Peptides against a protein of PDB entry 2FGR. Designs and how they scored, part 56

Target 1, 331 residues: chain A of PDB entry 2FGR
Amino acid sequence: SSVTLFGIVDTNVAYVNKDAAGDSRYGLGTSGASTSRLGLRGTEDLGGGLKAGFWLEGEIFGDDGNASGFNFKRRSTVSLSGNFGEVRLGRDLVPTSQKLTSYDLFSATGIGPFMGFRNWAAGQGADDNGIRANNLISYYTPNFGGFNAGFGYAFDEKQTIGTADSVGRYIGGYVAYDNGPLSASLGLAQQKTAVGGLATDRDEITLGASYNFGVAKLSGLLQQTKFKRDIGGDIKTNSYMLGASAPVGGVGEVKLQYALYDQKAIDSKAHQITLGYVHNLSKRTALYGNLAFLKNKDASTLGLQAKGVYAGGVQAGESQTGVQVGIRHAF

## One batch from the design tools (peptide; aimed at target 1 T4 L40 R41)

Design b2_p23_4_s4 (made by RFdiffusion4, then SolubleMPNN; from b2_p23_4, 15 letters changed)
Fold by OpenDDE base, seed 4:
Structure b2_p23_4_s4 (fold): chain B 331 residues (1-331), chain A 23 residues (1-23)
Amino acid sequence: as target 1 above (331 residues)
Amino acid sequence: SLPREEALEKFEKIVKELNEKAK
């Protein structure tokens, strides 16, 4: 058996020019290039190609020393794996987010990531962003000539909010083709939640693709998220992303990513463009900088996610500029 | 990668320290 202690400490100086009051915010933030984390994982060979595994991972907040405590909300799984693939029991990324966020060139963190995996409707469920789930069973296939898939189900365990009695139930999965420079995936998910105390279905469809040209990588996402409400109509968002990354001088990486969030319920769009640079000082340590612009139109109030500094919205129709400069260290 | 016992000890220590700071 093996046990590995691992982690990332990613801390930055961050600035956003507007908060909800129109004022600037700046300070020390976290997780600008990768989510800061601490974890323990291990495997046991059971023979015959069968392995047991465990994974316990929590988020680290370097700016305040985890003043809110430490937990395993990032992942807390036990698994069996072999030629059949992997079965996981426990809180984790849901299969759809695990696969489809891989096309985000900003690693689903900081001020530059694709923000489509979001609670668009003031859903009252704990994981209405569609990223993780409690009480999750997941299955991941092996890669068969490029083809792979993942499926998951999360139990609601009779969680109730208002009149909703199945909050937290998840069902979803993806199919993918990963071969050489090409990756492409389709993900489908439904979560049961509540909005205004009423039962609501969060439906999600996501297409992702990337191609590595060697000198550069292109990546894209197409997503529709729909909160189906019995009263008040559906809250639908169409999200689009296109990004490019390229190695620089053998020690750096430049990234450019654009996203569009078409928020149908408020007939409003938001445009996000982010330029990022990572400079590798070693295999484990990097310096990074992110520059992001978020342009809200009409009633849109989206804000850049400068974790630890400001991650709230802005005034309707306002634009926001964000900067992060930081250090990422992996151990 | 660390030996199992050493990894567990270090992890437990870190988690304890983090949770003590949160009180």
Scores: peptide ipSAE 0.173, ipTM 0.808, DockQ to the pose 0.930
OpenDDE base, seeds 1, 2, 3, 5: peptide ipSAE 0.138, 0.013, 0.025, 0.006; ipTM 0.799, 0.410, 0.578, 0.348; seed 5 fails the geometry check

Design b2_p23_5 (made by RFdiffusion4)
Pose (drawn by RFdiffusion4):
Structure b2_p23_5 (pose): chain A 331 residues (1-331), chain P 23 residues (1-23)
Amino acid sequence: as target 1 above (331 residues)
Amino acid sequence: ASSLATSLTNAVTNFSNSITALL
């Protein structure tokens, strides 16, 4: 049995060459290499291989001292685990995002990550990026011979927005194979939401795979996200990503990731290339840099996610360059 | 079921005590 207080402070200077008005922005931001967080967790041995767990974790914003107030929105769970796997109750990453975001070499944070888990259709739900859910129950199997799976159901509790009376419902899961060097997963999910006050399903299918050769790791993601309005119409986006990472000189790591976002509703594509470098001063402390280039075509207005500096859109068809340099400290 | 309830009550106490000591 144990209890652990933990966290990460990851703060950076960041710059983007353009915002929605075309002006550059620079400043002090956060979470470029890993999401800054504070948390408390524990595991209690109940005997016979059965364990009880808890986990409370919230995001830290070092640039403004959590000016909007601290919370445990990253994870707030209680659980039982054993030879049967693990059951969790509480807000957390849904199984599909928990497993599939592991294929993103930029840890789903900073200006370099895969942007597929986003609210492509301006859905009105609290978590229309498909990442986390309130009122979540999840089951995770053990890994037997490499095979493993996860399932989750989040209750809508009759949350109503317009014609949608089940906003926030999540049903989803994944199947996967993980043997150490090789990992592959297929995730499928549906959320209930509304767009412009009209009931809408958010359907998501995601495939991810990686192989760690030791001298380098190759990783990729494919995703289709479809917001399908009940009365007709859809906003569909296909997202693709391929990346590689390699250790450099003991202590160092280089990462490169290419992504494409095909936004069918506006018949427009965006392409992104991101180079990253991590220099470890210790196991706990790293300096890092990220350089990203995002090219929008046609009506696309996607922007790089320089958290704490600028994470909005850009003018249609514009290219945007961004940089983050910072320090990550885990404790 | 009764044994499991007891074990979970004890786990809550252990967690409380461990958190108090830690802080």

Design b2_p23_5_s1 (made by RFdiffusion4, then SolubleMPNN; from b2_p23_5, 18 letters changed)
Fold by OpenDDE base, seed 5:
Structure b2_p23_5_s1 (fold): chain B 331 residues (1-331), chain A 23 residues (1-23)
Amino acid sequence: as target 1 above (331 residues)
Amino acid sequence: SARLQALLAEAAERWARLLAELL
């Protein structure tokens, strides 16, 4: 068996021009280009092409030194892998988020990412953003001729909130085609949760595609999230993303991404545009800058996720500008 | 085993319902 220690420390200076009071926020933030993390992983060859694995990963907050503690909430899995693919047991990215966030050119991190994987309905479940689950069993197929898939089930363990039962139960998966420059995927998921103490189904459908032209990459996402409440109307959001990235001078990458969030329950749209640049000083160290603009219309109150500085909402119909400049180091 | 078949059937029904509800 081998054990590998790995991590990322990503810390930035961040600014947003508006918070919920209309005031500016600025300071030292975390995870602007990659989520800061500490992890342990290893594998054991069991013979016959079978391997055991473990993975333990937690988030690092470089601005406060993990003042709220450290945990393995990013991933805590044991696995078996071989010619059949991989089975994982434990908290992880759910298969839908693991695959479909790969089309986000900002890697679901900082002020620029696709924000579709969100709790749109004040769901009371711990993972109502559709990103991770507790008590998860996952299976990932090999890639065969470009085709691949992933499936997951999370046990609710009879968790209740108000009158809602089965809270935290997840069922979901994706099918994908990954061949050379092309990637395309369809993801489907349902999670049981509660809204206002009432049973609610979080249904999610996501389409993703990307093409790498060598000189540039195009990427897109189409997502629908519905919180289906037993009492009251559906809380539906249609989210759209289109992005482009290009290598610059062999040491840099420029990224431009647009997203639209059509929040049907409040008949309100939000528009996000982000420009990002990464400058590689080495294989492990990079400088980066992100500039994001978020325009809320009507009743929309979305805020940019400047983690460690400000990740809250803004006033209805307000626009927010965010900047991050930082250092990413991998070890 | 009959129990594994029942679990697979229940999973298939849940997936079929999910597909019908999302589409």
Scores: peptide ipSAE 0.013, ipTM 0.350, DockQ to the pose 0.020
OpenDDE base, seeds 1, 2, 3, 4: peptide ipSAE 0.007, 0.006, 0.008, 0.000; ipTM 0.325, 0.300, 0.347, 0.296

Design b2_p23_5_s2 (made by RFdiffusion4, then SolubleMPNN; from b2_p23_5, 18 letters changed)
Fold by OpenDDE base, seed 4:
Structure b2_p23_5_s2 (fold): chain B 331 residues (1-331), chain A 23 residues (1-23)
Amino acid sequence: as target 1 above (331 residues)
Amino acid sequence: SEKLEELLKEAEERRKKMLEELL
């Protein structure tokens, strides 16, 4: 058996020009280029091509030393793998988010990422952003000539909120084609939650694609999220993303990403544009900078996710500018 | 790895000491 300790410490100085009161916020933030983490993982060969595995991973907050504690909420799985693929038991990324967030050039963290994987409806479930689930069983196929898939089911365990009795139930999966420079995927998911104490289904469909031209990579996402409420009508958001990245010399990477969030329930759009640069000092250490602009229109109140400094909303129709400059170290 | 076992053992010993100081 093998056991590997691994982690990332990513800490930055961050600034946003507006909070919910219209005031600026600045300070030391975390996870601007990659989510800071500490993890343990290992495998055991069981013979005959069968392997057992474990993975335990928690988030690190370098600004306060994990003052709120440490847990393995990022991933806590045991697995069996072989020629049939991999089965995982435990809290993890749901299959849809695991695959479809891979098209986000900002690694689903900091002020630049695609924010479509969100709780758009004030859902009362713990994971109503559609990213992770408790009580999850997942299956991932091998890659067959580029074709691959993943499926997952999470038990609700009779969790109740108000009159909702199936909160936290997830069913979802993706199909994908990954071959050389091309990646394309389609994901479907349904999660049961509550809104205002009433049973609500969170439906999600996501299409992703990327192509690596060698000199640059293009990536895109198309997503619809729909909170289906028995009373009050559906809360629907259409999210769009287009991004490009390119190597700069032998040690740098520049990234540009645009996203549009069309929030149908409030007939309001938000536009996000982010410029990022990563400078590799070594294989393990990088400097980075992010500059993001978020333009809310009409009733939209979206805020940039400057974790550790300010991750709340802004006033309706207000624009927000964010900056992060930091160090990422991997071990 | 031997180093990880040592770190885990040290963490367990620290946790045990902290529990003994709280009790």
Scores: peptide ipSAE 0.000, ipTM 0.329, DockQ to the pose 0.040
OpenDDE base, seeds 1, 2, 3, 5: peptide ipSAE 0.016, 0.016, 0.014, 0.016; ipTM 0.359, 0.353, 0.339, 0.383; seeds 1, 2, 3, 5 fail the geometry check

Design b2_p23_5_s3 (made by RFdiffusion4, then SolubleMPNN; from b2_p23_5, 15 letters changed)
Fold by OpenDDE base, seed 3:
Structure b2_p23_5_s3 (fold): chain B 331 residues (1-331), chain A 23 residues (1-23)
Amino acid sequence: as target 1 above (331 residues)
Amino acid sequence: SSALAELLARALERRREALEALL
């Protein structure tokens, strides 16, 4: 049996040049290179190739000391694993997000991440971004010569919002090939939610691929999200990402990522470009800097996620520039 | 290029429609 305490404290100085009023925001932010977290995990060997596991993980907000409290909403799982793979019970990343966010060179964190995993439709469900689910059962296969898969189902527990039933039900999975420098995956998910108190299906399809050339890594995502509404038509977003990373001087990494969010329901596009640098002071401590530019067109109001400083939208058609400079420490 | 993104989008839409027809 083993128990490991682990975590990340990531705190930054952040700036964005525009908020919803057109004013600049600046201050101390959190989670610019990696989400700050505290966790406990462990395993027990049960013999015969069977293992039990647990994982408890919550977010840390270093700027305010967790003024809103602490919880295990990042992950709270018990698992069995063996030659058959791994079964997990409890709140976690849904299999689709767990696999497909791995292609985001900004680790789904800070001002630079791929923002496709989003609530695009003012969905009233707690997890309408398609990232995590409550009441989740998930299964992950072993890797068979590169081929692997993951599947998940989350129970709705008869949750209702307005006239919508089955809110919070998730079904989804991915298939992947992971061998040496190559990774490629296809993910499919449906989540039951509500929009305006009416039943709505959040459908998601995502393709991801990456290749590591040693001297550089290329990564890409292609996603479609549809909120299928009984009244008012579908809210469809097509999201695209292309990124590159390269090691610098044996102690650094540079990252460049572009994303396009084509918001069909408002006929409006947003363009995101992010440059990031990480400088490793040790195996556990890094300095980092991120520079992001978000250009909204037409009715688009997307904002950069400068967590702890400003994570709201901007005025329609406005551009936003963001900067983060910070320290990441892992323990 | 925007053209490559649109070509890939159309390829994804066709695969989605094919999967929606199977589900």
Scores: peptide ipSAE 0.015, ipTM 0.421, DockQ to the pose 0.011
OpenDDE base, seeds 1, 2, 4, 5: peptide ipSAE 0.009, 0.012, 0.000, 0.010; ipTM 0.392, 0.408, 0.296, 0.403

Design b2_p23_5_s4 (made by RFdiffusion4, then SolubleMPNN; from b2_p23_5, 17 letters changed)
Fold by OpenDDE base, seed 5:
Structure b2_p23_5_s4 (fold): chain B 331 residues (1-331), chain A 23 residues (1-23)
Amino acid sequence: as target 1 above (331 residues)
Amino acid sequence: SAALAEKLAEAERRRAEMLAELL
């Protein structure tokens, strides 16, 4: 048996030029290049190619020292793995988010990420962003000739909100082809939730692809999220992303990513463009900078996620500029 | 070049290993 302590401390100076009042915000923020975390993991060889595993991981807030406490809400799994793949029990990334966020060149972190994995409808479920689930069973296949898949089911455990009786139930999965420079995936998920105390289905479909040209990578996402409500009609968002990354001087990486969020329920679009740079001082320590522009149109109120400084919305139709400059250290 | 391809592949692996939460 082995036990490994691991983590990341990522802290930045961040600025956004507008909050919900139209005022600027600045200060010390967290998780600008990678989510700060503390974790424990280990494996046991059971013989015959079978292994047991555990993984416990929580978020670290370096700006306040975890003033609101510490938990293992990032991941708390036990697993069995072998030639058949891996089965996991416990809170984790759902299979759809685990695979499809891999196409985000900003790794779902800081002011630059693809924001499609969101609670678009004021869903009352704890995980209505479609990223993680409680009470999750997951299965991941091996890679066979490039083909791989993942499936998950989360139990609702009769959780109710208003008249909704299956809140927190998740079913979903992906199929993928990962071979050499090419990756492509299709993900489908449904989560039961509530909106305004009424039963609502969060349906998600995501297509991702990337190609590594050696000198640069191109990556893309196409997503549709629907909150299907019995009353008031569907809340639908179509999200699109295109990004490129390239190594710089053997020690750096530059990233450029564009996203479009077409919010159908309010007939409003938001445009996000982000330039990022990471400078590796070592294998474990990096400096980074992000510059993001978010243009809301019409009734759109989206804000950049400058975690620890400001992650709220802006006034309808307002544009926001964000900057992060920070240090990432992995141990 | 092969060296640039390797560095890009290493960066991709690191991104996958360092997958974060979006709020």
Scores: peptide ipSAE 0.017, ipTM 0.420, DockQ to the pose 0.023
OpenDDE base, seeds 1, 2, 3, 4: peptide ipSAE 0.015, 0.023, 0.016, 0.021; ipTM 0.424, 0.458, 0.387, 0.411; seeds 1, 2, 3, 4 fail the geometry check

Design b2_p23_6 (made by RFdiffusion4)
Pose (drawn by RFdiffusion4):
Structure b2_p23_6 (pose): chain A 331 residues (1-331), chain P 23 residues (1-23)
Amino acid sequence: as target 1 above (331 residues)
Amino acid sequence: VTVTVPAGVALAVAAALFAALAS
């Protein structure tokens, strides 16, 4: 049995060459290499291989001292685990995002990550980016011979927005194979939501795979996200990503990631290339840099996610360049 | 910071934390 207080402070200077008005922005931001966080967790041995766990974790914003107030919105779970796997109750990453975001070499944070888990259709639900859910129950199997799976159901509790009376419902899961160097997963999920007050399903299918050669690692993601309005119409986005990472000189790591976002509703594509470097001063402390280029075509207005500096859109068809340089400290 | 504790202590800490959040 044990109890652990833990966290990460990851703060950076960041710059983007344009915002929605076309002006550059720079400043002090956060979470460029890993999401800043503070948390408590524990594991209690109940005997016979059965364990009880808890986990409370919230995001830290070092640039403004969590000015909007601290919370445990990253994870707030209690669980039982054993030879049967693990059952968790509480807000957390849903199984599809928990497993599939592991294929993103930029840890789903900073200006370089895969942007597929986003609210493509301006859905009105609390978590229309498909990342986390309130009122979540999840089951995770053990890994037998490399095979493993996860399932989750989040209750809507009759949350109503317009014609949608089940906003926030999540049903989803994944199957996967993980043997150390090789990992592959297929995730499928549906959420209930509303767009402009009209009931809408958020359907998501995601495939991810990676192989770690030791001298380098190759990783990729494919995703279709479809917001399907009950009365008709849909906003569909296909997202693609391929990346590679390699250790450099003991202590160092280089990462490169290319992504494409095909936004069918506006018949427009956006392409992104991101180069990253991590220099470890210790196991706990790293300096890092990220450089990203995002090219929007046609009506696309996607922007790089320089958290704490600028994470909005850009003018239609514009290209945007961003940089982050910072320090990550885990404790 | 990780502290290894006797059996039952982790459960007590979790209970205390969740009671404080509820209040």

Design b2_p23_6_s1 (made by RFdiffusion4, then SolubleMPNN; from b2_p23_6, 8 letters changed)
Fold by OpenDDE base, seed 4:
Structure b2_p23_6_s1 (fold): chain B 331 residues (1-331), chain A 23 residues (1-23)
Amino acid sequence: as target 1 above (331 residues)
Amino acid sequence: MTLEVPAGVALAIQAAVLAALAA
């Protein structure tokens, strides 16, 4: 049996030019290039090609030293794996987010990521962003000639919010083809939640693809999220992403990503453009910089996620510029 | 970083983590 301690400490100086009041925010932020984390994982060989595993991972906040405490809300799983693939029990990334966020060139963190995995409808469930679930059972296939899949179910455990009685129930999965330079995936998910105390289905469909040309990588996402409410009609968002990354000088990586969030319920769009650079000082230590521009139109109030500094919205129709400069260290 | 922790220490950490999660 083995136990591995691992982590990332990622801390930055961040700036955004507008908050909800129109004021600038700046300070020390976290998780600009990778989510800061501490984890324990291990495996046991049970013989016959069967392995047991555990994974415990929590977020680290290097700006305040985890003043609000530490937990394993990132992942808390036990698993069995073998030639059949992997079964996981416990809180984790849902299969759809685990696969489809892999196409985000900004690692689903900082001011540059694809923000489509979001609570678009003021859903009252804890995980209405579609990223993780409690009480999750997941299954991941092996890769067979490029083909792979993942499936998950999370129990609601009769959690209620208002009149909603199935809050936190998730069902979803993906199919994928991962072979050489090509990756492509289709994900489908439904999560039960509440909006305004009423039962609501969060339906999600996501298509992702990437191709590595060696000199550059292209990546794209197409997503539709619908909060299907019993009363008040659907809250629908179509999200689009296109990104490119390229190695620079053998020690650097440049990233450019565009996203469009078409928020149908408010007939409003937001445009996000992010330029990022990572400079590897070593295999484990990098410097990075991100520059993001977010243009809200009409009633859109989206904000850049400068974690530890400002992650709120802006005034309707306002634009926001964000900068992060930081250090990422992995151990 | 893979700390090769001796099996006994791995079990003790597992037990301590399990105990801390059960507390």
Scores: peptide ipSAE 0.015, ipTM 0.364, DockQ to the pose 0.489
OpenDDE base, seeds 1, 2, 3, 5: peptide ipSAE 0.024, 0.006, 0.006, 0.011; ipTM 0.391, 0.400, 0.375, 0.362; seeds 1, 2 fail the geometry check

Design b2_p23_6_s2 (made by RFdiffusion4, then SolubleMPNN; from b2_p23_6, 9 letters changed)
Fold by OpenDDE base, seed 4:
Formats: structure tokens, sequence, C-alpha cells
Structure b2_p23_6_s2 (fold): chain B 331 residues (1-331), chain A 23 residues (1-23)
């Protein structure tokens, strides 16, 4: 049986040329290459191929020393695992995000990631980005000949917002094929939430694929998110991503990723392009740089997620450029 | 950092670490 203390401290200097007022923002930011975290995990062998597990993980904010406190909102699970796979109880990544964010070459953090896993509709639920859930039960199959799947259900516990009931309920899962250089997955999810105090379903479908050619990796995502409202019509976003990464000189990695966010409810598109470089100083320490450009069209107001510096929107139709240069250290 | 623990002790180790982090 084992217990592991683990973490990542990722801190950067970041710049964005525009905020919501059209002004530049710059300073010390966090989580530019990987989300900064502190965690504890362990496994207990129960015999007969059965294992118990625990995982407790919280986000670290190195710029302010966690001035708002520390919690285990990233993951707080107990699990049983064996030849049948793994069952998890507790707050975690929902199965759809856990699998489908793996195709994001920017690790779902910093200024470069795929931003499709988002609250597109001013949903009032705590996890309306579709990334995590409270009160979650998850099941993950073993990998059998490349085929694998994950399923999850989160209890709403009769949470209400306005007239909306069942807020925070999640049901979803994925099927995948992971074999050698190939990965492909299809995810489906529904969350119950509220928009304007009214019941709303957040439906999500995501297709992901990647192929590692050795000299380079290609990765792609296709996603539709739909907030189905009883009043006011659906808020639909189609998101697309294509990325490539390649090793450089045995110690580096270059990444290029493009994303398109077609926001149907406002008939507006946003285009994101990001160039990233990671330089490994050791197995645990890396330097990195990200350069991102976000072009909003028409009524689109998307902003790059320069955590710790500026993660808000911009004026409608405005473009934003972001830079991050930082250090990632794992322990 | 990984620490090997006897069966049944993993949660006790977790709790001890959490207590130390809260102190």
Amino acid sequence: as target 1 above (331 residues)
Amino acid sequence: MTVEVPPGEALAVRDAVLAALAA
C-alpha cells in the first residue's frame, strides 16, 4: 500500500493587451502550462485483485499563496478498483471532461487551451463549464483491446436556483479506443442547471481524436454545447480544435493549436490560435512560453484565460493577444 | 514523494498528513 504526496507549482509572467475596458493587463499569473496543485493519493491492496484508493487534490495559487484558502475541489475521491475497472465516489472531473480534455495539447490550462468546456449561457450552476461535478459517482472500464469507457452520475441533492430544480445533476459518459499511437473518443453529457432562474439542460457532445506519428502528434476536437431553455430558445455553441505538437532537440516540445467557437445564439465566431514551447530543464522542472491570439467577431466577447492576471472577456468584436512565460515545477 | 505503508494504514497516513498541513 502507498501514499503519495504530489504537486505542481506553475507560475508565470503574463500579459494580455486588452481587458473589458480595452486596457492591457500584466503581472504574475499561475497555471500556464499545468494547473498548479497539491495533492495526496494512495492505494491499499485489499487482496484478490481489489484495491481501495483515495485522491485529494486542490489548486495552488503561487502568486498570492492561496489567499482565498485551500480546498480539494480539483478531486476528492475514494475508489475501488480491480479487474472490473474503477468506481469513484466524490468530486472529480466528470468522465466526459476527463477523457475529452486529454486531446487538448495545452492541458486545459493557460492561454492556449481549448475553451469549449465553458458556461456559454450564463448558467447559474457551479460547474456549468462541464468539467467537474459534486456528488459524483464514476465508473471507468479497463482497457480491453483498446476499447474503454467511462460513465458518471452526479446527484443534484435537490439543489434549486429560482424555479429550477435538480441543479447540478450530471449524467454522462464516453466510449474510446486507445491503441498505440491512436486515440479516439466520443462523449455525451447532460447537466441540469438554471439560466435566469429557469430550468435549463446543458447538453454536450464531444468527439476527440489524436495520432502520435513519433515526430509529431496531431489532435482534434469537435464539440457541441447546447443550453436548452424552456423560454428564450437554445444557446448553442459549436467548438472545433486542431492542434499539433512536436519534440524539439530531445528536451523541448513545440505546440500549435487552433480553435473556432461558433456561438450560434449571438451568430458570432471566435478564432483562437496559440503557439507554445516547453523546455525541460529536468524531469520535474520546465520553462515554458505561450503566445495566443484570440479574434472575436461580431458580438463575441471571449477572453484568454491568463489566470492570476486577467481571465475576463473583451469588448464585442475585439481581438486579444496574450503571452505567458513561466516555470513549472513538479514534486 | 511516495511512501509505502502497511495495509490498512493508508488512510491513517492521509489523516496525519492533513493534520500536519492544517497545523
Scores: peptide ipSAE 0.038, ipTM 0.619, DockQ to the pose 0.565
OpenDDE base, seeds 1, 2, 3, 5: peptide ipSAE 0.029, 0.030, 0.030, 0.029; ipTM 0.557, 0.513, 0.635, 0.568

Design b2_p23_6_s3 (made by RFdiffusion4, then SolubleMPNN; from b2_p23_6, 11 letters changed)
Fold by OpenDDE base, seed 3:
Structure b2_p23_6_s3 (fold): chain B 331 residues (1-331), chain A 23 residues (1-23)
Amino acid sequence: as target 1 above (331 residues)
Amino acid sequence: MTIEVPPGVALAVQEKVLAELAA
């Protein structure tokens, strides 16, 4: 058996030019290039091609030293793996987010990521962003000549909010083709939640693809999220992303990503464009800078996620500019 | 009922939800 301690400490100086009051915010933030984390993982060979595994991972907040406490809410799984693939038990990324966020060139963190995996409808469930689930069973296939899939089910355990039952139930999965420079996948998920104390289904469909040309990588996402409410109209968002990355001088990487969030329930769009650069000082330590511009139209109030400084919204129709400059260290 | 609104949910979405619940 083996046990590995691992982690990332990512801390930055961040600035946003507008908060909800129209004022600037600046300070020391976290998780600008990668989510800061502490984890333990290990495997045991059981013979016959069967392995047991565990994974415990929590978020680190380097700016305040985890003043609100530490937990394993990022991942807390036990698993069996072999020629059949992998079965996981415990809180984790749901299969859809695990696969489809891999096309985000900003690694689903900082001010630059694709923000489609979010709570669009004031859903009252704990994981209404479609990223993780409690009480999750997941299965991941092997790769069969490029083809692979993942499936998950999370138990609601009779959780209720208002008149809504089955809150926190998740069912979802993806199919994918991963071969050499090409990756493509389709994900489908449904999660039960509540909006205004009433039963709501969060339906999600996501298509992702990437191609590595060696000199550059292109990546794209197409997503539709619908909060289907028992009373009232659907709250629908169509999200689009296109990104490119390229290595620079063997020690750097430049990234450019555009996203569009078409918020149908309020007939309002938001446009996000982010330029990022990572400079590797070593295999484990990097400097980075991100510059993001978020343009809200009409009733849109989206804000950039400058974690540790400001992650709230802005006034309707306002634009926000964000900057992060930081250090990432992996161990 | 104060719906705890996640950061970045538009006020217009909240107002729409409330209006539809009152109807």
Scores: peptide ipSAE 0.275, ipTM 0.788, DockQ to the pose 0.012
OpenDDE base, seeds 1, 2, 4, 5: peptide ipSAE 0.181, 0.072, 0.167, 0.151; ipTM 0.730, 0.670, 0.711, 0.717

